# Ledger of designs, part 29: peptides against a protein of PDB entry 5LHZ

Target 1, 78 residues: chain A of PDB entry 5LHZ
Amino acid sequence: QLLKSVFVKNVGWATQLTSGAVWVQFNDGSQLVVQAGVSSISYTSPNGQTTRYGENEKLPDYIKQKLQCLSSILLMFS

## One batch from the design tools (peptide)

Design b1_p29_2_s1 (made by RFdiffusion4, then SolubleMPNN; from b1_p29_2, 16 letters changed)
Fold by OpenDDE base, seed 3:
Structure b1_p29_2_s1 (fold): chain B 78 residues (1-78), chain A 29 residues (1-29)
Amino acid sequence: as target 1 above (78 residues)
Amino acid sequence: SSSPFSDEEYQQITAQIQEQIAAQEAAAA
């Protein structure tokens, strides 16, 4: 279930889920889900393909950039 | 303030994201 969504300028939307996850919908149509306590991330490309990456699996650079972006987004709420 | 996250939820999610970033640094080394 969704709790609340917030608009982030020049990025897209960030949504908090009841599961303890953050769901980011980027302006380019991609999506990133990070779940508290889960050592993997879920990335959905603009074409709808979803891939889960484990913590020891090297991310493509463009996904790493989005993860860094998500980190910066959370700093806005501190 | 206007944060949609409680302090507890914010800390949990922030920690997880930082853990993922740190893991990537290790994976790239």
Scores: peptide ipSAE 0.302, ipTM 0.750, DockQ to the pose 0.028
Fold by OpenDDE base, seed 1:
Structure b1_p29_2_s1 (fold): chain B 78 residues (1-78), chain A 29 residues (1-29)
Amino acid sequence: as target 1 above (78 residues)
Amino acid sequence: SSSPFSDEEYQQITAQIQEQIAAQEAAAA
């Protein structure tokens, strides 16, 4: 369930879920989910393939950049 | 506030994201 969705210019939509997760829907069609208390992230590519990455697993650069983007988005809510 | 996150949720999620980013320095392939 969605709590609130915010539009992020040049990025897409960021949503807080009732589960305690942040869900970002990027303009390129990809998605990123980060759940509080869960040491992994979920990435969905534009083709719909979902992959979960553990914290000790090296991220592809393009996903790392999206994660850093999410970090910067959250900073704007501080 | 207009933030989608409570203070507690913001802290928790921010910490999780920072942990993920920091872990990349020692991440396995």
Scores: peptide ipSAE 0.290, ipTM 0.745, DockQ to the pose 0.028; fails the geometry check
Fold by OpenDDE base, seed 5:
Structure b1_p29_2_s1 (fold): chain B 78 residues (1-78), chain A 29 residues (1-29)
Amino acid sequence: as target 1 above (78 residues)
Amino acid sequence: SSSPFSDEEYQQITAQIQEQIAAQEAAAA
């Protein structure tokens, strides 16, 4: 369930979920969900396919970059 | 800047993301 959404220029929308997760909808149509205390991330490609990655699993570079982007977004929210 | 997170929620999610990023240094391909 959604709490609040924030527009991030040149990135997309970042939304806080009641579950304690952050949901980013990127401008390229992909999505990334990270939840506090959960050692995995959920990535949805622009074509709608969703993959869950554990923290010890090697991320494709393009997903790693989006995760780093999300980190930068949160720094902006501080 | 505007933030939807409380201070506690911000700290928790930030920590989790940093843990995910750090884990990539030793992640198995």
Scores: peptide ipSAE 0.299, ipTM 0.751, DockQ to the pose 0.028
Fold by OpenDDE base, seed 2:
Structure b1_p29_2_s1 (fold): chain B 78 residues (1-78), chain A 29 residues (1-29)
Amino acid sequence: as target 1 above (78 residues)
Amino acid sequence: SSSPFSDEEYQQITAQIQEQIAAQEAAAA
């Protein structure tokens, strides 16, 4: 369930879920989900393929950049 | 703040993201 969605200029949409997760839909069609208390992230490529990464897994650079982008998005609302 | 999240949710998510980033930094070392 969605709580609130915010438009982020030049990035896409960021949505808070009732589960305690943040769902980001990037302009390139990819998606990233991060949930508090869950030591893993979910990345969905533009073609719809989803991969879950644990903390002990090295992220591809392009996904790391999106994770850093998500961090910056939250800082904009601080 | 202007956050769409409650203070608690904002703090929790922020912490989780920073944890993930820190883990990646450690993995890159």
Scores: peptide ipSAE 0.284, ipTM 0.742, DockQ to the pose 0.028

Design b1_p29_2_s2 (made by RFdiffusion4, then SolubleMPNN; from b1_p29_2, 14 letters changed)
Fold by OpenDDE base, seed 1:
Structure b1_p29_2_s2 (fold): chain B 78 residues (1-78), chain A 29 residues (1-29)
Amino acid sequence: as target 1 above (78 residues)
Amino acid sequence: SSSPFSDAEMAEITAQIEKQIAELKEKEE
């Protein structure tokens, strides 16, 4: 379930879930879910394929960029 | 505009994101 959502220009939508996770829906159709205290992230490609990355896995650069984008968004709201 | 997160929530999540990025960078070295 959703708690609160915000639209971010040229990025997409960022939403806090009832689970405590942050869910970002990017303009390119991809999605990213990150939750504090969880050592993994979930990425969904535009075609709907979902991949969970653990802390011991290498991330594609585009995933890292999206994580940093999310971090920047949160920083802007501070 | 209104933030969907409290300051505490943003700080916690930001820290987790940065931690994950740092850990992954470290393991890629």
Scores: peptide ipSAE 0.103, ipTM 0.603, DockQ to the pose 0.027
Fold by OpenDDE base, seed 3:
Formats: C-alpha cells, structure tokens, sequence
Structure b1_p29_2_s2 (fold): chain B 78 residues (1-78), chain A 29 residues (1-29)
C-alpha cells in the first residue's frame, strides 16, 4: 500500500510503498518500481505491459533513461 | 551482457533511494 506520494514537475509522481519500494509514474504513462537492496527492477510500459529485469540483464536504452531520471528525482528530494 | 551501470553509478542510485525512503518514512509519521 501507499505511504506517501510526491509530485515532480515535468516528470510525474513518486510514491513510497509499505514494502519499501519506490514507485514512479512518469508523464508518458510508463511506470518504474525499484528498491534498495533488490537488484531487479520492474518496468511497466504505457500500454500496461510489465517486465521485470534481473541484475545481469541488459536494459533497453529507454529503461536506462528512466533509471537516470529516477536518480535525478531522488536527488531533488534531498 | 554486463550491468547497465557501473558499480559506482549503481551505488549512487542505491544510496539516494535509501536516503529518500528514510525521509519519506519520517515525514509520514
């Protein structure tokens, strides 16, 4: 369940879940779920398709871009 | 293939996540 959500201008919303994960909902309709201590990530495309990527998997460029965006978001919150 | 980010880059992201998680929990209480 949700704990707290924050709005990030020109990016979207970032929400902390009770599980400890961070759930980002981007303006383009995609979503990303990450958690410290967990090497895998979950990406949901705008059409609702979800893909989980493991630690040693090569990520598509657009996924890398989302991760970099997330890093910037977290930096902004600090 | 190899990791999408270097060890240093991933460590930075992880540290940021942990910091923000802690702050969000504190604000919610």
Amino acid sequence: as target 1 above (78 residues)
Amino acid sequence: SSSPFSDAEMAEITAQIEKQIAELKEKEE
Scores: peptide ipSAE 0.072, ipTM 0.548, DockQ to the pose 0.043
Fold by OpenDDE base, seed 5:
Structure b1_p29_2_s2 (fold): chain B 78 residues (1-78), chain A 29 residues (1-29)
Amino acid sequence: as target 1 above (78 residues)
Amino acid sequence: SSSPFSDAEMAEITAQIEKQIAELKEKEE
């Protein structure tokens, strides 16, 4: 269930879920779910394939970029 | 820009993201 959603121009939508997780829907069609206290992230590619990355595995560069993009936008609104 | 999140809510979300990034970076360095 959704708590609040924010639209970010040229990025997409960021939504906080009742679980505390942040769900981002990027303009390229991909999705990312991040939650503090959970040592993993969930990424869904534009073609609908979902991959969960644990804390001990290396992330693809495009995943890192999306995390940093989200971080920078949130800092902008703070 | 305006946001529907309060300062406190935004801080919580930001902290969640930053914590994830930091933890993942540590394992990739």
Scores: peptide ipSAE 0.100, ipTM 0.598, DockQ to the pose 0.028
Fold by OpenDDE base, seed 4:
Structure b1_p29_2_s2 (fold): chain B 78 residues (1-78), chain A 29 residues (1-29)
Amino acid sequence: as target 1 above (78 residues)
Amino acid sequence: SSSPFSDAEMAEITAQIEKQIAELKEKEE
């Protein structure tokens, strides 16, 4: 399943999966799974509750922030 | 914005994440 995991300070771990998905484990205990070409995301709360969001489904702000935060921080390494 | 991400926006964010992970991986090798 795992290809490589990247540690991002003050964010958590981002792991590239053999499926092409990116699995993010945030420091707050939440998890996010995204995949290019797939207009949906899977979010797991710290207590283990998982929710899948479709492309046209309204996302909670905290999920948007996690996506944007991860993207922004990773871009800092470019 | 309280609106959901468009298909293009979602794809772009995801692509950026994967791109950066790939770059970080390559730089570490």
Scores: peptide ipSAE 0.078, ipTM 0.559, DockQ to the pose 0.050

Design b1_p29_2_s3 (made by RFdiffusion4, then SolubleMPNN; from b1_p29_2, 14 letters changed)
Fold by OpenDDE base, seed 2:
Structure b1_p29_2_s3 (fold): chain B 78 residues (1-78), chain A 29 residues (1-29)
Amino acid sequence: as target 1 above (78 residues)
Amino acid sequence: SSSPFSDEEYQEITAQIEEEKAKLEKLKE
């Protein structure tokens, strides 16, 4: 399932899966998963609580920031 | 693998991400 893992200083680890999904494990203990072709995202807080956000759903600012980091990482995997 | 990029590439990736983070913070001001 694992294609490639990248360590990003001051961010954490980013892993590209064979499915096309990208899984980021941030230094603060949170996680973000985004799948190409899927409009929803999955966020896991440091306490382990997972929330799935839809395409038209408003995202908390802290998640937007992490998503922006993820977007930058995705460019490196392409 | 454990090292998909060179040290230089990791630094470039890190710098790009930090730049994006900084841009977002500026938008909040």
Scores: peptide ipSAE 0.029, ipTM 0.435, DockQ to the pose 0.029
Fold by OpenDDE base, seed 4:
Structure b1_p29_2_s3 (fold): chain B 78 residues (1-78), chain A 29 residues (1-29)
Amino acid sequence: as target 1 above (78 residues)
Amino acid sequence: SSSPFSDEEYQEITAQIEEEKAKLEKLKE
């Protein structure tokens, strides 16, 4: 379930879930889900294709960039 | 609806994110 959502200019919406996961919906239509305590991440492309990346798995640069955005948000929320 | 952050806080968050994005973008060049 949804706890709260925050709007980040030029990025999109970041939503905190009751599960502890953070769900970012980017302006380009992509989505990123990161669960606290879980090393894997879930990325959904604008076309709806979802890919799960495990720990130590190489990430595409565009995902790295989005992950950095998420990291920055989390740091500010802490 | 009400915001969990002040306008100043949102500006700071946004600025930090954009700064990090810029750094990563330069690394790709």
Scores: peptide ipSAE 0.028, ipTM 0.433, DockQ to the pose 0.028
Fold by OpenDDE base, seed 1:
Structure b1_p29_2_s3 (fold): chain B 78 residues (1-78), chain A 29 residues (1-29)
Amino acid sequence: as target 1 above (78 residues)
Amino acid sequence: SSSPFSDEEYQEITAQIEEEKAKLEKLKE
């Protein structure tokens, strides 16, 4: 369930879920889901392919960049 | 849904996001 959404210029839409997760839908069609206290992240590419990354996995740079955006949004929501 | 932020807060959030993006773009070069 959705709690609230915010539009971020040059990024996309971010939604905080009742589960505690934040869901970002980027302008390029990709998606990222992160939850505070959970070490794993979920990335969905523009073609719809979803990959879950653990805390010890090396992240591709393009995902790191999107994660930084999401992390900043998470900070604002918390 | 309604925005949880004022226009001023929105600008601050956007600026923070863009700053992080800029930092990472520099590192990718």
Scores: peptide ipSAE 0.028, ipTM 0.437, DockQ to the pose 0.029
Fold by OpenDDE base, seed 3:
Structure b1_p29_2_s3 (fold): chain B 78 residues (1-78), chain A 29 residues (1-29)
Amino acid sequence: as target 1 above (78 residues)
Amino acid sequence: SSSPFSDEEYQEITAQIEEEKAKLEKLKE
């Protein structure tokens, strides 16, 4: 369930869920979901394909960039 | 609708994100 959503200019929308997860919907149509206390992340490409990455997996650069965006948002909300 | 942050706060968030994006793009080349 949605707790709150914030709009970030030139990035998209970030939504905090009551579960503790953060859901970012980027302007390019991709999505990233990260759960507090969980090492894995879920990435959805613009075409709707979802891939889950574990803590020890090497991430593609384009996903790393989006993860950095999410990290920056979380830091400022801390 | 209501906004939880000021315009200035959103600009600061955006600036930090864009800076990080640019940094990572340079590393790919």
Scores: peptide ipSAE 0.028, ipTM 0.430, DockQ to the pose 0.028

Design b1_p29_2_s4 (made by RFdiffusion4, then SolubleMPNN; from b1_p29_2, 14 letters changed)
Fold by OpenDDE base, seed 5:
Structure b1_p29_2_s4 (fold): chain B 78 residues (1-78), chain A 29 residues (1-29)
Amino acid sequence: as target 1 above (78 residues)
Amino acid sequence: SSSPFSDEELAQIQAQIEEEIAKQKALLE
């Protein structure tokens, strides 16, 4: 269940879920879910395939870039 | 800029993202 959503220009939508997770829907059709206190992330590619990455798992560069993008956006709201 | 998230909510989200980024950097070292 979603709690609050914000539109980010040139990025997409960022939604905070009741679980505390942040669900980002990027303009390229991909999605990223990050949960506070959980050492894992979920990435969904534009074609709908979802991959879960563990706490000690190296992320692909394109996913790291999306994390950095999300970080930059959140700093803009601070 | 304006945000529907409270300062506390933004801080929590930002902290988690920064933690993930830091973990990834550490894995590359």
Scores: peptide ipSAE 0.215, ipTM 0.676, DockQ to the pose 0.028
Fold by OpenDDE base, seed 2:
Structure b1_p29_2_s4 (fold): chain B 78 residues (1-78), chain A 29 residues (1-29)
Amino acid sequence: as target 1 above (78 residues)
Amino acid sequence: SSSPFSDEELAQIQAQIEEEIAKQKALLE
């Protein structure tokens, strides 16, 4: 279930789920899911292919950039 | 804050993201 959603212009939508996960829907059509206490993240490419990255897996730079972008946006909302 | 999220919600989301970023940095160092 959805807890709260925020629209970020030129980025996309960020949603907090009741599970505690954060679900981001980027304007390029990709999606990212991060959850506290879980050592993995999920990335869905614009073509719908989903990849789950585990605890010891290095993220591709383009995904790390999306994480950092989201982090920066949230700090600006504070 | 102008965010629709409460301070508590923002803090939780930020913590989740920062934790993942920190993990990635640790893997590279």
Scores: peptide ipSAE 0.240, ipTM 0.695, DockQ to the pose 0.028
Fold by OpenDDE base, seed 3:
Structure b1_p29_2_s4 (fold): chain B 78 residues (1-78), chain A 29 residues (1-29)
Amino acid sequence: as target 1 above (78 residues)
Amino acid sequence: SSSPFSDEELAQIQAQIEEEIAKQKALLE
């Protein structure tokens, strides 16, 4: 299911999946899966517990911070 | 060093992340 992975300094790894989804593995051991056109995202905590957040469900601040951090760094590659 | 991703591939990853961020901001309205 994996295509390619990119290392993001001080964040972790971002991987493109064959499905088109983006799988992010953070340095703290947590993970996020995001796919365009899908109304939900998946978060896995460092202890391995996975939570799926729906379209109209607010994300916890710590997850929003991870998304924003990754976004900011990827912009620097542009 | 250069990324194994092309500029287009990086743009796709960025767009998916930005889409999710935008959705969350819209929920605050």
Scores: peptide ipSAE 0.252, ipTM 0.694, DockQ to the pose 0.028
Fold by OpenDDE base, seed 1:
Structure b1_p29_2_s4 (fold): chain B 78 residues (1-78), chain A 29 residues (1-29)
Amino acid sequence: as target 1 above (78 residues)
Amino acid sequence: SSSPFSDEELAQIQAQIEEEIAKQKALLE
């Protein structure tokens, strides 16, 4: 299932899956899954509850912030 | 660099994230 993983200090782990999805495990215990070609994302809260957001759903700010954080991190690696 | 991802792999990951960010911005416009 896993291809490669990278640890990012003060953020967590970012992993590319064989499915093509990007799986991020944050230090707060939450998780995000984003996959190319899929217009939805999955967010798992620290207590393990998973919510799927569809293509036209507005994300909570705290999730948007995690996405932006990840984007910024990836820019640093490029 | 120290990343286990190639430049091409990083670009693919970045594109996926940017697509989601762009979608969210479009929803607000």
Scores: peptide ipSAE 0.220, ipTM 0.676, DockQ to the pose 0.028

## One batch from the design tools (peptide)

Design b1_p30_1 (made by RFdiffusion4)
Fold by OpenDDE base, seed 3:
Structure b1_p30_1 (fold): chain B 78 residues (1-78), chain A 30 residues (1-30)
Amino acid sequence: as target 1 above (78 residues)
Amino acid sequence: EEELEEEEEELEEEEEEITEQKELLTEIRE
């Protein structure tokens, strides 16, 4: 169930779900899912491997950068 | 002892990074 989907040039597709989750499909083939009310985040690498990270777990820099990118993208939804 | 100080410094840096992550996630989830 989709609320809104936006294509961002040189980044990828960002979709807001009715569940309160945000799903981003990056151009490098990776994916990131962040949901309100859920402490963990889900990252899928280009090769399809999915990893869940807790909120008290230090993220790899490349994932943190993707979150920063996502934060910027979400400004486009408001 | 120097090793202990280095480990404590690394833990502090990690906690600061995690705090920054939480602030970022809060912004995203709002």
Scores: peptide ipSAE 0.484, ipTM 0.832, DockQ to the pose 0.827
Fold by OpenDDE base, seed 5:
Structure b1_p30_1 (fold): chain B 78 residues (1-78), chain A 30 residues (1-30)
Amino acid sequence: as target 1 above (78 residues)
Amino acid sequence: EEELEEEEEELEEEEEEITEQKELLTEIRE
């Protein structure tokens, strides 16, 4: 369930879920889900393919950039 | 031996990047 959604200019939509997760829908059609208490993150590509990344594996640069973007968004709305 | 040293260096760099990722994720999750 949705808790709060924010539109971010030139990025997309960022949503806090009641589960404690943060869900971002980027303008390029990709999605990213990060949740407290869960070591892995979930990335969905524009074509709908979902990949789960563990906390101890190196992320592709484009994923890390999206995480950095997400971090910035959260700072903006803190 | 040189190749082994390069592999060790790459592993070290990867570990550092993973550590940075963990810091980033901590910021997001908290």
Scores: peptide ipSAE 0.486, ipTM 0.833, DockQ to the pose 0.840
Fold by OpenDDE base, seed 2:
Structure b1_p30_1 (fold): chain B 78 residues (1-78), chain A 30 residues (1-30)
Amino acid sequence: as target 1 above (78 residues)
Amino acid sequence: EEELEEEEEELEEEEEEITEQKELLTEIRE
C-alpha cells in the first residue's frame, strides 16, 4: 500500500499510497487523506473522529491550513 | 435590508473560499 514516506520537520509524516492517495499524519495527532479522482477529503481529528468533506463545502481554516501544508510537502516527493 | 446585503457578502466570500479550496486541491491531486 505504501509507496514512500517523508518526515517533515515540525509537521509529521507524509506518505504516498499505491492507491494514488496522500496520507499525512500530523504531529498534533490529526490525519488528512487526499486522493486524485475523489472529490472528498478525509480528516481525522486528534480525538480520532473522522470527517469527510466534499469539494463544494467550505473547510474549517485549520483544515485548509493543513492542505496548504500538504501542498508544500508534495514538492518534497518530486 | 442590511442583513440581506451582509448575507450576500458572506455567500460571495464563501464561494470565493470554496473556489480557492478547489484550486488548492487541484494542485495537490496533480
Scores: peptide ipSAE 0.484, ipTM 0.831, DockQ to the pose 0.825
Fold by OpenDDE base, seed 1:
Order: structure tokens, then sequence, then C-alpha cells
Structure b1_p30_1 (fold): chain B 78 residues (1-78), chain A 30 residues (1-30)
């Protein structure tokens, strides 16, 4: 369920769920979901294709950049 | 042997990148 959703300028929408998951919908149409207690993350490309990545799997640079972006967002709101 | 050295270097770089990713994820999950 939805806990908190905020619009981040020049990034998109960031949502925290009651489950502890963080869901970001970027302006480029992509999406990223990260959750505590779950080793994998999910990325949805602008065309709607979803891919799950394990914690021991090298991420594409563009996804890593989005994680860095998410980290900075959370830092800004902490 | 050169190919082996290159492979070992690539593996090391990948492990470092994965470690950095895990650090990012830890920060996000906290």
Amino acid sequence: as target 1 above (78 residues)
Amino acid sequence: EEELEEEEEELEEEEEEITEQKELLTEIRE
C-alpha cells in the first residue's frame, strides 16, 4: 500500500510503500523498485519491459546511475 | 596468459563494481 509519494523536480515520482519498498517512476518512463529484505531489484524500461537483478549481478551503468539518483533523493529528504 | 590476465582483471573490476552497488543499495534500504 501507498505510504508516501512525492514529486521530485527533474527526476519524477518517488513513492514509499508500507512494505518498505521504494518505487521511483522516472521522467524518461523507466521505473525502479528497491525493497529492504529483498536481495533483488526490479527495473522497468520505458517500453515496459521489466528485469530483475540480483545483488551479485553487475548492473548496466544507466541503472546504476538511477540507483545513485535514488540514493541522492533519499539523502535530500532525510 | 595475456587473456587470462585480462579475464582476472575484468573479474576484479566487476567485483569492485558489485561491491559499490551493494553499498548503494544498503544506503537506500536504510
Scores: peptide ipSAE 0.486, ipTM 0.833, DockQ to the pose 0.823

Design b1_p30_1_s1 (made by RFdiffusion4, then SolubleMPNN; from b1_p30_1, 13 letters changed)
Fold by OpenDDE base, seed 4:
Order: C-alpha cells, then structure tokens, then sequence
Structure b1_p30_1_s1 (fold): chain B 78 residues (1-78), chain A 30 residues (1-30)
C-alpha cells in the first residue's frame, strides 16, 4: 500500500509505503527499496534482476549514486 | 610488509566507504 508518491524531475518516482519502506522507480527502469528495521536493501535492474545488499557490503557505484540521489531528495523535503 | 601495509590501507578505505553507505541509508530510513 502507498502512503505518498513524489515525482522527482530527471530521477523518477519516490514512494513511501505503509510498511515504512521507500520505493524508488528510476527513469532508467531500475528500482530501489529501502526500509527501516531491515538492514538490507533491494535493487532491481532495468532488466528485472533483483539483488539484495547487506549493510556490510560495498555497493556498486551505480547503486551508491542512486542512494546519494535519493538521500539528497529526502533531505531537500525535510 | 609493504604489501601488508597497502592491503590494510585498502581495507580501511573500503570500511570508510561502507560507513558512508550506512550514513546514506540512515538518512533515508529516518
């Protein structure tokens, strides 16, 4: 279930779920799910492949960049 | 010893990068 969705220019859609998770759908077709209380994050590539990353794993640069983008957006609306 | 020193430095850098990731995630989860 959705609580709130925000469109971000040149990025995509960021949605807060009732579960407390943040679900981002990027313009390139990739997706990212981050949730409080869950140490891992979920990334779905444009081709639909989903990978979970733990908090002690070094993220691929392209995923880190997406997190940085998301973080900056959320800070902007805080 | 030089190689061990270099390995330690690379390990340190990676740990710092992971910590940076944790900071990003903390901001998002907050």
Amino acid sequence: as target 1 above (78 residues)
Amino acid sequence: MEEEKKKEEEKKKEEEEIEEQRKLLEEIRS
Scores: peptide ipSAE 0.495, ipTM 0.832, DockQ to the pose 0.790
Fold by OpenDDE base, seed 5:
Structure b1_p30_1_s1 (fold): chain B 78 residues (1-78), chain A 30 residues (1-30)
Amino acid sequence: as target 1 above (78 residues)
Amino acid sequence: MEEEKKKEEEKKKEEEEIEEQRKLLEEIRS
């Protein structure tokens, strides 16, 4: 259920899903899913392991950096 | 009491970081 996909040089692909989620596939092989109305986010490592993070827990720095990158991308292509 | 205050300060800093993360997520989700 894809709406729109945007390729960002040196970052990867960012996709808007019909579910309202944003799905990012980074060049390092990791993936990140953020969705409105869902308190948790989903991170998938390059080896395919998925971890969910709640709204009240501190994120690993590398995850926060990816979120900051995503925020910048969405602002750029809004 | 000194250790308790230190723990409370660290907790406060972490809460501020978490709030910053939540604000970032709100921007992404909007």
Scores: peptide ipSAE 0.490, ipTM 0.827, DockQ to the pose 0.835
Fold by OpenDDE base, seed 2:
Structure b1_p30_1_s1 (fold): chain B 78 residues (1-78), chain A 30 residues (1-30)
Amino acid sequence: as target 1 above (78 residues)
Amino acid sequence: MEEEKKKEEEKKKEEEEIEEQRKLLEEIRS
């Protein structure tokens, strides 16, 4: 279930879910899900491949960049 | 021995990067 959805120019859509997760749909077709209380994050590539990353593994740079982008967005709306 | 040192340095660098990632995630989750 959705709580709030925000369109971010040149990024995509960011949605907060009732589960406590943040779901981002990027303009490149990829998706990222981050949830409080869950150590791993979920990334879905434009071709539909989903990969889960734990908190103790190094992320690919392109994933890290998306996280940085998301962090920046949330800070802007605080 | 020198190779071990190199690998240890790489491991340390990776751990630092992982810590940075965790900080990002904490900001997002909080």
Scores: peptide ipSAE 0.495, ipTM 0.830, DockQ to the pose 0.816
Fold by OpenDDE base, seed 1:
Structure b1_p30_1_s1 (fold): chain B 78 residues (1-78), chain A 30 residues (1-30)
Amino acid sequence: as target 1 above (78 residues)
Amino acid sequence: MEEEKKKEEEKKKEEEEIEEQRKLLEEIRS
């Protein structure tokens, strides 16, 4: 379930779920889900294809950049 | 030895990058 949703300028919508997950819908149409207690992250490309990445594998740069963006968002709203 | 050393350095670099990713994720999950 949804806990809180906020619009972030130049990023998109960021939603905190009651499950402890953060769900970001980026302006480019991609999506990213990060959840506490879950080792993997979920990335959905603009074309709708979803890929899960483990915490011990190197991420594509564009995904790492989105994570950095997300981290910055959370820092700005803390 | 040089090739082995190169491979180990690349592995080390990747491990450090992965650790950086883990720290980033920890910040997000916190």
Scores: peptide ipSAE 0.492, ipTM 0.829, DockQ to the pose 0.822

